# Ledger of designs, part 35: peptides against a protein of PDB entry 7K3S

Target 1, 60 residues: chain A of PDB entry 7K3S
Amino acid sequence: MEELSGKPLSYAEKEKLKEKLAFLKKEYSRTLARLQRAKRAEKAKNSKKAIEDGVPQPEA

## One batch from the design tools (peptide; made by RFdiffusion4, then SolubleMPNN)

Design b2_p18_4_s3
Fold by OpenDDE base, seed 1:
Structure b2_p18_4_s3 (fold): chain B 60 residues (1-60), chain A 18 residues (1-18)
Amino acid sequence: as target 1 above (60 residues)
Amino acid sequence: SRIEELEKEIKELEEEFK
């Protein structure tokens, strides 16, 4: 990879980097939201099991 | 993890604007 350390990025290069940054921030937010949903779903499964083990099944 | 990869790549791109 050419180390761009020596030349100021052109306007077009900066705009391309801004677009990439916006895309990555969106993907980050989407990924974080998935992780948070997964954690909530796990907690909800654990709470349902605790309720199900605590409610005597009505004898049929 | 995918979240850590995204954090890294975001950080690397943010340094290009300094």
Scores: peptide ipSAE 0.479, ipTM 0.897, DockQ to the pose 0.376
Fold by OpenDDE base, seed 3:
Structure b2_p18_4_s3 (fold): chain B 60 residues (1-60), chain A 18 residues (1-18)
Amino acid sequence: as target 1 above (60 residues)
Amino acid sequence: SRIEELEKEIKELEEEFK
């Protein structure tokens, strides 16, 4: 186990990590937005089912 | 979960700046 935890990163290594971090934060935000949209869509589907069970069908 | 993997990898990279 090379404990890389103790060596100060070079400027070039820090810049690469910043680029990777920015990429990951973007992917995180995109993934979170999809999950939140899915959760809202599921709630909206569940609310529609509750309305369909509560609306008396008009007698045709 | 993909979100948890991203959170973990973000956290690991943020620790490299401390």
Scores: peptide ipSAE 0.477, ipTM 0.897, DockQ to the pose 0.383
Fold by OpenDDE base, seed 2:
Structure b2_p18_4_s3 (fold): chain B 60 residues (1-60), chain A 18 residues (1-18)
Amino acid sequence: as target 1 above (60 residues)
Amino acid sequence: SRIEELEKEIKELEEEFK
């Protein structure tokens, strides 16, 4: 297998890698936004339970 | 995690542009 690691990428190869990189960055952003929503929803559930259990909410 | 896999693959592709 020729180690392609030493040949400069063609313009077409670079454009294909840019498209893949843009796709992955979009999936990253979507995944991060999902994790952040899940964390906020968990915090909101825990705060509702703590109010119901009569535990003083730490003032933010 | 899926986020760590995406971070790794992004980093590997960004190294191909250096």
Scores: peptide ipSAE 0.479, ipTM 0.897, DockQ to the pose 0.374
Fold by OpenDDE base, seed 5:
Structure b2_p18_4_s3 (fold): chain B 60 residues (1-60), chain A 18 residues (1-18)
Amino acid sequence: as target 1 above (60 residues)
Amino acid sequence: SRIEELEKEIKELEEEFK
C-alpha cells in the first residue's frame, strides 16, 4: 500500500483539495445557520405558549 | 449529525495541508 499520507501533494492535488474545502465550509455555514434559526424558532414558540397559558380566556 | 460529519471532513482535509 503506497503511504499516500507521506508524499507532498502536487499543485493539482492541492487545488482540488482547496475546491473541496471551500465547498464543505459553505455547506457547514449553511447547516449552522439553519440550526441557529431552528433554535430561535423553538424559543419563540415556547414564549408564545407561556403567554397563552397565562391569559385567562375571556368567557364568550 | 450532518454538522459533525462536515466538521470531521473539513478537519481531515485541513490536515493534508500541514
Scores: peptide ipSAE 0.476, ipTM 0.897, DockQ to the pose 0.380

Design b2_p18_4_s4
Fold by OpenDDE base, seed 2:
Structure b2_p18_4_s4 (fold): chain B 60 residues (1-60), chain A 18 residues (1-18)
Amino acid sequence: as target 1 above (60 residues)
Amino acid sequence: SKIEELQKEIEELEKEFE
């Protein structure tokens, strides 16, 4: 059984994959920071609604 | 989700260095 262990990646192919990996890790970190900010903003909006529903608007 | 797609693609690329 010839194990089709694909030819070891060339140095140039490995460097290209490292660049792609570094890019993806950066995009992951950016996306995570955005999600965490969105979750904090949602909680802050829900807390404001709970305060506004508790203050009787003075009927003018 | 976009974060899960990024995680999967990172994991797939990290396997090329094992």
Scores: peptide ipSAE 0.479, ipTM 0.901, DockQ to the pose 0.382
Fold by OpenDDE base, seed 5:
Structure b2_p18_4_s4 (fold): chain B 60 residues (1-60), chain A 18 residues (1-18)
Amino acid sequence: as target 1 above (60 residues)
Amino acid sequence: SKIEELQKEIEELEKEFE
């Protein structure tokens, strides 16, 4: 096993890590945005239920 | 969670630049 753990990364290795890091940061941002939208949608559903339970159905 | 996995992998890769 080459002791890769102690040598300064080559320029090519650093560029490969930068590409991976940029990809992961993009996926993080997408995932976070989905979670935030889901949380907003849940709050909006809960507020609609509170309005529906408060309106007396007109007796037919 | 998927967000925590992504955060951990980001933090591990950022240490390779220190």
Scores: peptide ipSAE 0.478, ipTM 0.900, DockQ to the pose 0.376
Fold by OpenDDE base, seed 3:
Structure b2_p18_4_s4 (fold): chain B 60 residues (1-60), chain A 18 residues (1-18)
Amino acid sequence: as target 1 above (60 residues)
Amino acid sequence: SKIEELQKEIEELEKEFE
């Protein structure tokens, strides 16, 4: 592993890293939004199971 | 998880600006 930790990044390298960072932050936000929707959908499914166990079907 | 991989890669890149 070349430890790039010691060389000052050129302006062009910094701009390339900023672009990559912006892309990754966008993908992170998309992934987070998907996970949050999935968690909400799971909670909504669990709430439906609690209603099915609690509603006596009216005998017709 | 995919979100943890993205977090790690973001944190690694942010250290290159420090």
Scores: peptide ipSAE 0.479, ipTM 0.899, DockQ to the pose 0.380
Fold by OpenDDE base, seed 1:
Structure b2_p18_4_s4 (fold): chain B 60 residues (1-60), chain A 18 residues (1-18)
Amino acid sequence: as target 1 above (60 residues)
Amino acid sequence: SKIEELQKEIEELEKEFE
């Protein structure tokens, strides 16, 4: 594959790259939000265990 | 990681506009 590293990108090629960049930036933001939710869910699981070990089970 | 792959692909495509 000749990497045409020396030819200026056509207007149509630049527009296609802009669309790809917009897509990738959206996927990045979506992935980051998933990672942040996962970290919050892990912290919430660790805090629930600390509360359950401190509440005496009501005698049935 | 998937986020690092996305960041790399973004950075590579951004160089085509420099």
Scores: peptide ipSAE 0.477, ipTM 0.900, DockQ to the pose 0.373

Design b2_p18_5_s1 (from b2_p18_5, 9 letters changed)
Fold by OpenDDE base, seed 3:
Structure b2_p18_5_s1 (fold): chain B 60 residues (1-60), chain A 18 residues (1-18)
Amino acid sequence: as target 1 above (60 residues)
Amino acid sequence: LLEKLKEEMKKLLEEIKK
């Protein structure tokens, strides 16, 4: 097993890793924003159900 | 998914720090 872990990365390799890190940060932020939106939408649905259960239906 | 992305980011940061 070549211990690739021991050689200091070249400047070019570090820049390539920084580019990959920037991409992963973007994907993380996008995924987090989707998750937060989904959680807010779920909370809003649960709050609407609580209001609907408390509103007496108008008699026809 | 988020935890995998976070772990990949940590690995990259450790590699950049070497």
Scores: peptide ipSAE 0.321, ipTM 0.851, DockQ to the pose 0.402
Fold by OpenDDE base, seed 2:
Structure b2_p18_5_s1 (fold): chain B 60 residues (1-60), chain A 18 residues (1-18)
Amino acid sequence: as target 1 above (60 residues)
Amino acid sequence: LLEKLKEEMKKLLEEIKK
């Protein structure tokens, strides 16, 4: 079984991985911004309702 | 979700360094 894991990636393969990485960075930033908005909205709701309901937000 | 994205980014960084 040729360990395909050991060949150095071509320039074209490295550029493709860099594009994928740039996409993932964008999705990470978008998701983080959504999470931060959700947390701010939750705090703003909880400050208006003295409901001690410690419902753990599903970890994103 | 964020931890999955972070882990995938780490894997890609290690693949680019090879």
Scores: peptide ipSAE 0.331, ipTM 0.855, DockQ to the pose 0.405; fails the geometry check
Fold by OpenDDE base, seed 4:
Structure b2_p18_5_s1 (fold): chain B 60 residues (1-60), chain A 18 residues (1-18)
Amino acid sequence: as target 1 above (60 residues)
Amino acid sequence: LLEKLKEEMKKLLEEIKK
């Protein structure tokens, strides 16, 4: 396998890498947004549990 | 996952600049 790591990339190869980079940027942004939503939801759940565990549920 | 994506993006940027 030729170590292409040192050869100048053709214009077409650079454009393919730019497309891959654009895809990865999109996946990064999507993943970050999911992580941020999950962290907010976890904090909200933990806050709700702390309230529910701190309030004696009236025995029905 | 995010750090792996960042590292892959960095590698691609370095390859595009060659």
Scores: peptide ipSAE 0.308, ipTM 0.847, DockQ to the pose 0.395
Fold by OpenDDE base, seed 5:
Structure b2_p18_5_s1 (fold): chain B 60 residues (1-60), chain A 18 residues (1-18)
Amino acid sequence: as target 1 above (60 residues)
Amino acid sequence: LLEKLKEEMKKLLEEIKK
């Protein structure tokens, strides 16, 4: 593993890092959108249960 | 997961700025 940690990166190395960064931004956004959708779905399930517990089901 | 992605993105931004 070349310790790139101390030398100024070449133009080509910087472009490779920008590509990796763009990929990570996409994965972050996708994961965040899934988390937000899951939270909305949980809230919608809890609101449905609160309505069903408050309405006496008509006895069949 | 999100915090790990954020930290990796931060490291890459610091390396690009060198």
Scores: peptide ipSAE 0.318, ipTM 0.850, DockQ to the pose 0.398

Design b2_p18_5_s2 (from b2_p18_5, 6 letters changed)
Fold by OpenDDE base, seed 1:
Structure b2_p18_5_s2 (fold): chain B 60 residues (1-60), chain A 18 residues (1-18)
Amino acid sequence: as target 1 above (60 residues)
Amino acid sequence: RLEELKREMEELLKEIEE
């Protein structure tokens, strides 16, 4: 692996990397929000089952 | 996927700071 560490990145290259970093931050936040929604939906399903199993169906 | 995004962000931060 050639250590390409020998040339300081140009200002334009650093700005391109910052743009990529901003994109990745957005994708991270989107993915985290999706995971948090999924976890909340799972908890809501488990809570609904606990209520449904705890309500005796009125014998019709 | 979250850990992959985190690693890629950490790599880009190192490359920007060099």
Scores: peptide ipSAE 0.478, ipTM 0.897, DockQ to the pose 0.401
Fold by OpenDDE base, seed 3:
Formats: structure tokens, sequence, C-alpha cells
Structure b2_p18_5_s2 (fold): chain B 60 residues (1-60), chain A 18 residues (1-18)
């Protein structure tokens, strides 16, 4: 077991981790926005099906 | 993928705070 002996990260290492964190925050926000759009689109599809099942076809 | 990104961000925050 290599002890992940928590050697205090240098300032430069901490700045690299902050850059990575900023990148991950951007990817998270993008992924969340996609998920929220997908959920809204699914609700809109389900609402259309409920309307189509509720419209009496006009007798031709 | 969203939960993976969240975990990786939480791990990086811990490592920055040490």
Amino acid sequence: as target 1 above (60 residues)
Amino acid sequence: RLEELKREMEELLKEIEE
C-alpha cells in the first residue's frame, strides 16, 4: 500500500488541480443542461400522447 | 456521467484543501 501520504501539494500542484476543477465544473454544467433539456423534451412528448389519446377522432 | 463528474470534483476539492 503506497500510503497516499498527504504530502502538502505545492502551490503549482494546487493551481493545476484548480484548473482541472474549473474544467470539470464546465463539463458538469454542460451535462446538467443536456439532462434538463432531455427531461423537458420527454415531458413534452408525454403531454402530446395524452392529448392524442383524448381527442375524439371526428367521424368521417 | 453527471455523478462521475460530481465525484471527481469532490475528490479534487479534498485534495486542494489538504
Scores: peptide ipSAE 0.481, ipTM 0.897, DockQ to the pose 0.406
Fold by OpenDDE base, seed 5:
Structure b2_p18_5_s2 (fold): chain B 60 residues (1-60), chain A 18 residues (1-18)
Amino acid sequence: as target 1 above (60 residues)
Amino acid sequence: RLEELKREMEELLKEIEE
């Protein structure tokens, strides 16, 4: 059985994959930070609505 | 999108460790 253990990647190929990995880590962190900001903004909107429904408008 | 990025990172880590 030819072990389809792909030829050990050259040093240069491994460095190219590490550069791609570093790029993906940056995009992951950016996406996660956006998601966390969206969740905080949603909580802040829900708290503002709860205050607005709790104040009886004085009928003038 | 977050899970896709995670999967692609896991695949690259395997390929670097071979």
Scores: peptide ipSAE 0.480, ipTM 0.898, DockQ to the pose 0.413
Fold by OpenDDE base, seed 2:
Structure b2_p18_5_s2 (fold): chain B 60 residues (1-60), chain A 18 residues (1-18)
Amino acid sequence: as target 1 above (60 residues)
Amino acid sequence: RLEELKREMEELLKEIEE
């Protein structure tokens, strides 16, 4: 059984992967914040439609 | 996109811990 023991990553390779991980964590947080804003904006649009459907348009 | 970022982070964590 050849252990596919991939050569242990050098310290420099591990640090490069940690930098990539930090970048992805930042993009995750930005994406999550955007999703939460979109969900709040959708809820606010649905609440405005419920108010507009309840106001009789004044006949011109 | 959020789940893709999560998977890529999980893969990098495995590669760092090896």
Scores: peptide ipSAE 0.480, ipTM 0.898, DockQ to the pose 0.411

Design b2_p18_5_s3 (from b2_p18_5, 9 letters changed)
Fold by OpenDDE base, seed 4:
Structure b2_p18_5_s3 (fold): chain B 60 residues (1-60), chain A 18 residues (1-18)
Amino acid sequence: as target 1 above (60 residues)
Amino acid sequence: RVKELLEEMEKLLKEIKE
């Protein structure tokens, strides 16, 4: 077992990593919310197209 | 954007192990 003899992180280094992790979690959540909106928008577009293709266009 | 932040965190973790 390679002992991960990583030097003990200073308090300041640990806090910097916590801040970066918190920022990463925020950006992850933002990205996930965008993906969920995109999936809902595509489903809504497909549903609108299915309705529009199923409605006889009024003859002009 | 999330990928870039992961790469930055991996870099910081390397710099702290040195």
Scores: peptide ipSAE 0.115, ipTM 0.713, DockQ to the pose 0.309
Fold by OpenDDE base, seed 5:
Structure b2_p18_5_s3 (fold): chain B 60 residues (1-60), chain A 18 residues (1-18)
Amino acid sequence: as target 1 above (60 residues)
Amino acid sequence: RVKELLEEMEKLLKEIKE
């Protein structure tokens, strides 16, 4: 059994690390959600351009 | 933002190991 030869983290140190980890996970999730929205918006723009390029403007 | 938080967590882990 490899004793993790680090002094047992104090309760306060463990709670500080848990708080930072929770914040990191929140910011990761926010970044991922932004990326997913950007990818959906890009697909929607490409679909609109394909419709506009396919309508012959009536020559007036 | 995520990179800065990771660097801050790595700093905290080093400070606890010293």
Scores: peptide ipSAE 0.117, ipTM 0.716, DockQ to the pose 0.280
Fold by OpenDDE base, seed 3:
Structure b2_p18_5_s3 (fold): chain B 60 residues (1-60), chain A 18 residues (1-18)
Amino acid sequence: as target 1 above (60 residues)
Amino acid sequence: RVKELLEEMEKLLKEIKE
């Protein structure tokens, strides 16, 4: 039974992974904020179409 | 961009396992 004694990550390797994880979380948050803005903009466009179909043009 | 960062992290995890 070879124990995969995965050598404990060196301090330097752990810090490198923490840095990459922090950067990934930042880019994820930026992407999520873009997606949330896009979904809000889509809802606002759909609500405007519902108002245009509901305005009777005044007969002149 | 997030996909590329995940792929970079997966490479780093493989290099640590070898």
Scores: peptide ipSAE 0.115, ipTM 0.713, DockQ to the pose 0.239
Fold by OpenDDE base, seed 2:
Structure b2_p18_5_s3 (fold): chain B 60 residues (1-60), chain A 18 residues (1-18)
Amino acid sequence: as target 1 above (60 residues)
Amino acid sequence: RVKELLEEMEKLLKEIKE
């Protein structure tokens, strides 16, 4: 058993790491939600192009 | 933004290990 003989994190250091982890999780979730919206918007753009290529332009 | 926060957390973990 290698005792990880690192000094135990102070209470203040543990709380600082918990705050940073909570903030990271929040920003990750925000980024993931943006990515999911972008993927949905891309699919919606590709479906609109498929409808426009199917409308015969009226020859005048 | 997420990458910057990971790098900041990795720095804090190194400072605690020293």
Scores: peptide ipSAE 0.116, ipTM 0.715, DockQ to the pose 0.311

Design b2_p18_6_s1
Fold by OpenDDE base, seed 5:
Structure b2_p18_6_s1 (fold): chain B 60 residues (1-60), chain A 18 residues (1-18)
Amino acid sequence: as target 1 above (60 residues)
Amino acid sequence: PSKAFLEELEKELKKIEE
């Protein structure tokens, strides 16, 4: 069994991977926050439409 | 990035720190 002993990543390579992971986590969190805001905005639009359909226009 | 992609990357990083 060839141990794919992938060369132990140098300390510098490990730190670069940690930095990439931190960046990806930040972008994930930003995307999730945008999605949650969009869902809240859609719910707010649907609630406003329900109020406008319920006001009887005064007959002139 | 998907949650699954981040979890796999964390798992690979953990194996490299052992």
Scores: peptide ipSAE 0.165, ipTM 0.753, DockQ to the pose 0.082
Fold by OpenDDE base, seed 3:
Structure b2_p18_6_s1 (fold): chain B 60 residues (1-60), chain A 18 residues (1-18)
Amino acid sequence: as target 1 above (60 residues)
Amino acid sequence: PSKAFLEELEKELKKIEE
């Protein structure tokens, strides 16, 4: 197990880590927003199907 | 990715800014 050597990160290492974490946060937020939209779309499809199954077809 | 993962990332970002 490489001990995450408690050596203070250099300024350049800190900035690089900040950039990586900011990128990961952005990609997470994008993925979460996509998932939330997908779940809303699924609920909207299920509600439409429930309405369609409950609407008597007009007798022709 | 869990909400906990984002909270951890935010915590680590804060520690780096300190």
Scores: peptide ipSAE 0.163, ipTM 0.753, DockQ to the pose 0.132
Fold by OpenDDE base, seed 2:
Order: C-alpha cells, then sequence, then structure tokens
Structure b2_p18_6_s1 (fold): chain B 60 residues (1-60), chain A 18 residues (1-18)
C-alpha cells in the first residue's frame, strides 16, 4: 500500500476526503440506529412472551 | 464502518489539515 504520507494533498483531495468521512459517519450512525431499534424490538417481543406465558389459560 | 475506523480517518485528516 503506497504510503499516502509523502505528498501534500491538494485542496480538492482534502475536500474529497472530508466528503468521504462525512458519508462514512452517516452510514455508521444509520447502522447504529438500526441496531438500537432491533435491540428495543427484541426486548419488546420478550416482554410480550413473558406476559402471554404467565396468563393462566381460563379453564373452559 | 467501525467506530475505530472513523476515528483513524479523523486522525489522518487532522494530520493532513495541519
Amino acid sequence: as target 1 above (60 residues)
Amino acid sequence: PSKAFLEELEKELKKIEE
């Protein structure tokens, strides 16, 4: 992998890297929000099962 | 992208802006 450390990046290259970083931060935040939503939904499903298993079936 | 990868990119960008 070429050492990117040696050549001063042009203004345009710096701006392109800032754009890439902003995109990656956005994708990370989106993925994290999906994961957090999934974990909340899983907890809500487990709580519903605990209530359903704890209700004695009314004797007919 | 991992948080660690984003933090590394931020460090590299900071070095390039200096």
Scores: peptide ipSAE 0.167, ipTM 0.752, DockQ to the pose 0.077
Fold by OpenDDE base, seed 1:
Parts: C-alpha cells; sequence; structure tokens
Structure b2_p18_6_s1 (fold): chain B 60 residues (1-60), chain A 18 residues (1-18)
C-alpha cells in the first residue's frame, strides 16, 4: 500500500510535534530576553560615553 | 534555536512524510 503522504498524524506524532514546538517557543523566549538585555546595556554604554566626552580636560 | 535543533526537526518532519 502506498503510504498516502496525506494521512493524518497519529496521536503520538502530534504529541511529539507539540513537544518540539514547546521547546522552540522556550528558545525563542530566551533569545528575546537576551536581545532586550543587550539593548538595555547599549543604552547604558552610550550614556557613559556622553559623560566622558563632556568632561573638560583640566588644562595643565 | 540551535542549528542542530532545526536539523533534527527537519529530519523528524521528513520521517513523518515517509
Amino acid sequence: as target 1 above (60 residues)
Amino acid sequence: PSKAFLEELEKELKKIEE
């Protein structure tokens, strides 16, 4: 019998797919949290550079 | 997701289509 490429996924295959999707969503959330931290750190670095560039060097 | 995880997903999807 040709396994018709259109057979509905078994219950076990659907549960396996749901597990993989749950893992993917978890990795996405971790990546998003890292990106948000990086964006906050960039803003904090840019504020420190603005303070260093605005301090007049004491004339010797 | 790691590259290895995506490759595993593609391999599992291919097995379901067979």
Scores: peptide ipSAE 0.156, ipTM 0.746, DockQ to the pose 0.070

Design b2_p18_6_s4
Fold by OpenDDE base, seed 4:
Order: structure tokens, then sequence, then C-alpha cells
Structure b2_p18_6_s4 (fold): chain B 60 residues (1-60), chain A 18 residues (1-18)
């Protein structure tokens, strides 16, 4: 069992953890925004495919 | 997660928000 050092964090350790947390929050938000855009793009592609498979292309 | 680990994490998070 690593001794969960009940020692108060130093000011420098607190600031380093704040920076890490801010970075993780930024990367999470960026990843979430990408995922939301990807899901919207997938729905738009699936709707286009459903239209394309449902419309007999006129043979040229 | 052990309850002890959760309590220590909550404590450290609180100490960062102060």
Amino acid sequence: as target 1 above (60 residues)
Amino acid sequence: MSEAFKKELEKKLKEIEE
C-alpha cells in the first residue's frame, strides 16, 4: 500500500496539478467536440447513403 | 478504488480548489 501521504501539497505541487487538470480539461473538450462533429458527419453520410440507395440512378 | 484512495483524492482536489 503506497502511503497515501496525508501531507498537504506544497504550493508548487498544487500549481503543477492545476496545470495538468487544465490541460486534461482542454484535451477532453477538444476530443468531445471532435466526437460530436464525427457523429454529425456520420449521420449526414448515412442519410445521403439512404437517399442514394433509395433513388434508382437513371442509367445514362 | 479503495475508500481511502477516494477520500485522499477528494481531499487533494479540495486543497487545489482553495
Scores: peptide ipSAE 0.074, ipTM 0.630, DockQ to the pose 0.049
Fold by OpenDDE base, seed 5:
Structure b2_p18_6_s4 (fold): chain B 60 residues (1-60), chain A 18 residues (1-18)
Amino acid sequence: as target 1 above (60 residues)
Amino acid sequence: MSEAFKKELEKKLKEIEE
């Protein structure tokens, strides 16, 4: 019999774990949203550069 | 959630309260 040497988590310990998990999920989602925004901004910069290289400057 | 993951989180919780 492997004694489940983990005392059953008190209600308070379970709630504290849930709060930490909720915080970690929030920070993960925020970081992911920043990464996705950065990738979109990089794609937009590359598209702008492709337009500038394709416009013949009017000869002065 | 695995029992091992709960136990590791509990350990890290205790280390922050200390």
Scores: peptide ipSAE 0.097, ipTM 0.679, DockQ to the pose 0.116; fails the geometry check
Fold by OpenDDE base, seed 3:
Structure b2_p18_6_s4 (fold): chain B 60 residues (1-60), chain A 18 residues (1-18)
Amino acid sequence: as target 1 above (60 residues)
Amino acid sequence: MSEAFKKELEKKLKEIEE
């Protein structure tokens, strides 16, 4: 077991962890927004197929 | 996870939020 160094984080360690956390939160938010757009696009495609299967194309 | 590890992690997270 690594001894959990019960030492308080140094100022430099705190700042480095804050920066890493801010970066990770930014990348998470970007990825989440991309996933939400993809899910909306998938739902929109599925809704278009349901409309197209329900409209008889007029015989030309 | 040991309760000691969880407690130390929570402490370090709190120190980062201050």
Scores: peptide ipSAE 0.073, ipTM 0.622, DockQ to the pose 0.049
Fold by OpenDDE base, seed 1:
Structure b2_p18_6_s4 (fold): chain B 60 residues (1-60), chain A 18 residues (1-18)
Amino acid sequence: as target 1 above (60 residues)
Amino acid sequence: MSEAFKKELEKKLKEIEE
């Protein structure tokens, strides 16, 4: 059992944890935005294929 | 996760928000 040292966090430890939390929130938001862009790009590719398969190429 | 660990984590999170 690690004794949860009930010592209050020092100011420096609090600031370091705030920075780590802000970094984690930022990386989560970036990853979510990448996933959303990838899903939109996949939908756009599927919609382009549906339009190209529907236009008969004029026989030259 | 022990209830003691959860309570200490909640306390530390609150102390960071103050």
Scores: peptide ipSAE 0.074, ipTM 0.628, DockQ to the pose 0.049

Design b2_p18_7_s2 (from b2_p18_7 with A1S E2K Y5F E14K)
Fold by OpenDDE base, seed 1:
Parts: sequence; C-alpha cells; structure tokens
Structure b2_p18_7_s2 (fold): chain B 60 residues (1-60), chain A 18 residues (1-18)
Amino acid sequence: as target 1 above (60 residues)
Amino acid sequence: SKEAFEKAVEEELKKIEE
C-alpha cells in the first residue's frame, strides 16, 4: 500500500476530491429518496389489490 | 446509516478545505 501520506495534495487535487465527495453525497441522497418512494409505491399497490379483490363482481 | 455516511463525507470535506 503506497501510503498517500507522503505527498501533500495540490490545491487542484483537493478541489477535485471535494467535487467528487459532493457528487457522491448528492447521488447517495437521490438513491435513498428513490428507494423510499419505491417502498411507498409498493405499499400503495398492495392496498389497491386488496380493494379490487374485495369488490364483488356483479353477477350478470 | 445515511447519517454516518453524511458525517463521514462532511469530515473528509473539512480535511480537504484545511
């Protein structure tokens, strides 16, 4: 393992890492929001099936 | 957890700004 401890990062390398971490934070938050929405949508589909299965078809 | 990840990212951002 080359210890990254030996060379101070240049200002440009620090800013590039800052941008990458900000991007990863944003993508993580977006993914969690999508997952939460998907779990809510699944619960809403299961409740609609319970209503549709409970409607007696009118015997013609 | 989400909170532990956000905290770790904020700590690494702070070290980069020093």
Scores: peptide ipSAE 0.128, ipTM 0.731, DockQ to the pose 0.127
Fold by OpenDDE base, seed 4:
Structure b2_p18_7_s2 (fold): chain B 60 residues (1-60), chain A 18 residues (1-18)
Amino acid sequence: as target 1 above (60 residues)
Amino acid sequence: SKEAFEKAVEEELKKIEE
């Protein structure tokens, strides 16, 4: 049994890790929301291209 | 082991979330 006896984190180290974790969770949610928006924009572009390619340009 | 490290990290994260 390798005792992962990492020195017990001080109260200040635990609070700093809590702050880092909260920041990472916030950046994760922000990046996920951007990814979801990008995926919706790709679907909207593909749908708009399918409509634009399906509208016969009026032969002037 | 990698699994023992992952468990230790998960236990430390749990103690920080409480």
Scores: peptide ipSAE 0.090, ipTM 0.682, DockQ to the pose 0.056
Fold by OpenDDE base, seed 3:
Structure b2_p18_7_s2 (fold): chain B 60 residues (1-60), chain A 18 residues (1-18)
Amino acid sequence: as target 1 above (60 residues)
Amino acid sequence: SKEAFEKAVEEELKKIEE
């Protein structure tokens, strides 16, 4: 394990890490929201197909 | 989990703000 305990971070490095962590938090939340929308859309598509396949075609 | 990641980010942010 490389010890991440090396040099003290400069103020600029600390601010850059804060920005990166804030970005990662934002992108994670965005990705989760996208995944939840995709799962809802897939469930809605599957339920619409199940209704369409469940209508008995009138025999001629 | 989402919560574990958010907590880890908050803990790392706190360490950077000290």
Scores: peptide ipSAE 0.129, ipTM 0.730, DockQ to the pose 0.128
Fold by OpenDDE base, seed 5:
Structure b2_p18_7_s2 (fold): chain B 60 residues (1-60), chain A 18 residues (1-18)
Amino acid sequence: as target 1 above (60 residues)
Amino acid sequence: SKEAFEKAVEEELKKIEE
């Protein structure tokens, strides 16, 4: 068994890694919220256009 | 391993701060 002789991350390295992971999680959540808002805005535009064009919306 | 993953993530995260 090759002992995975990676030096165990120091306490300081682990805390820095946690901070970076928390930042990435925040940016992911921000991007996801933008995508969800864009999808809702697109649906609302399509709904307005369908009402204006007199086409009955397909029931989902 | 978990340790090799933690090291690789640390190295990539270091490159993002430069």
Scores: peptide ipSAE 0.114, ipTM 0.724, DockQ to the pose 0.145

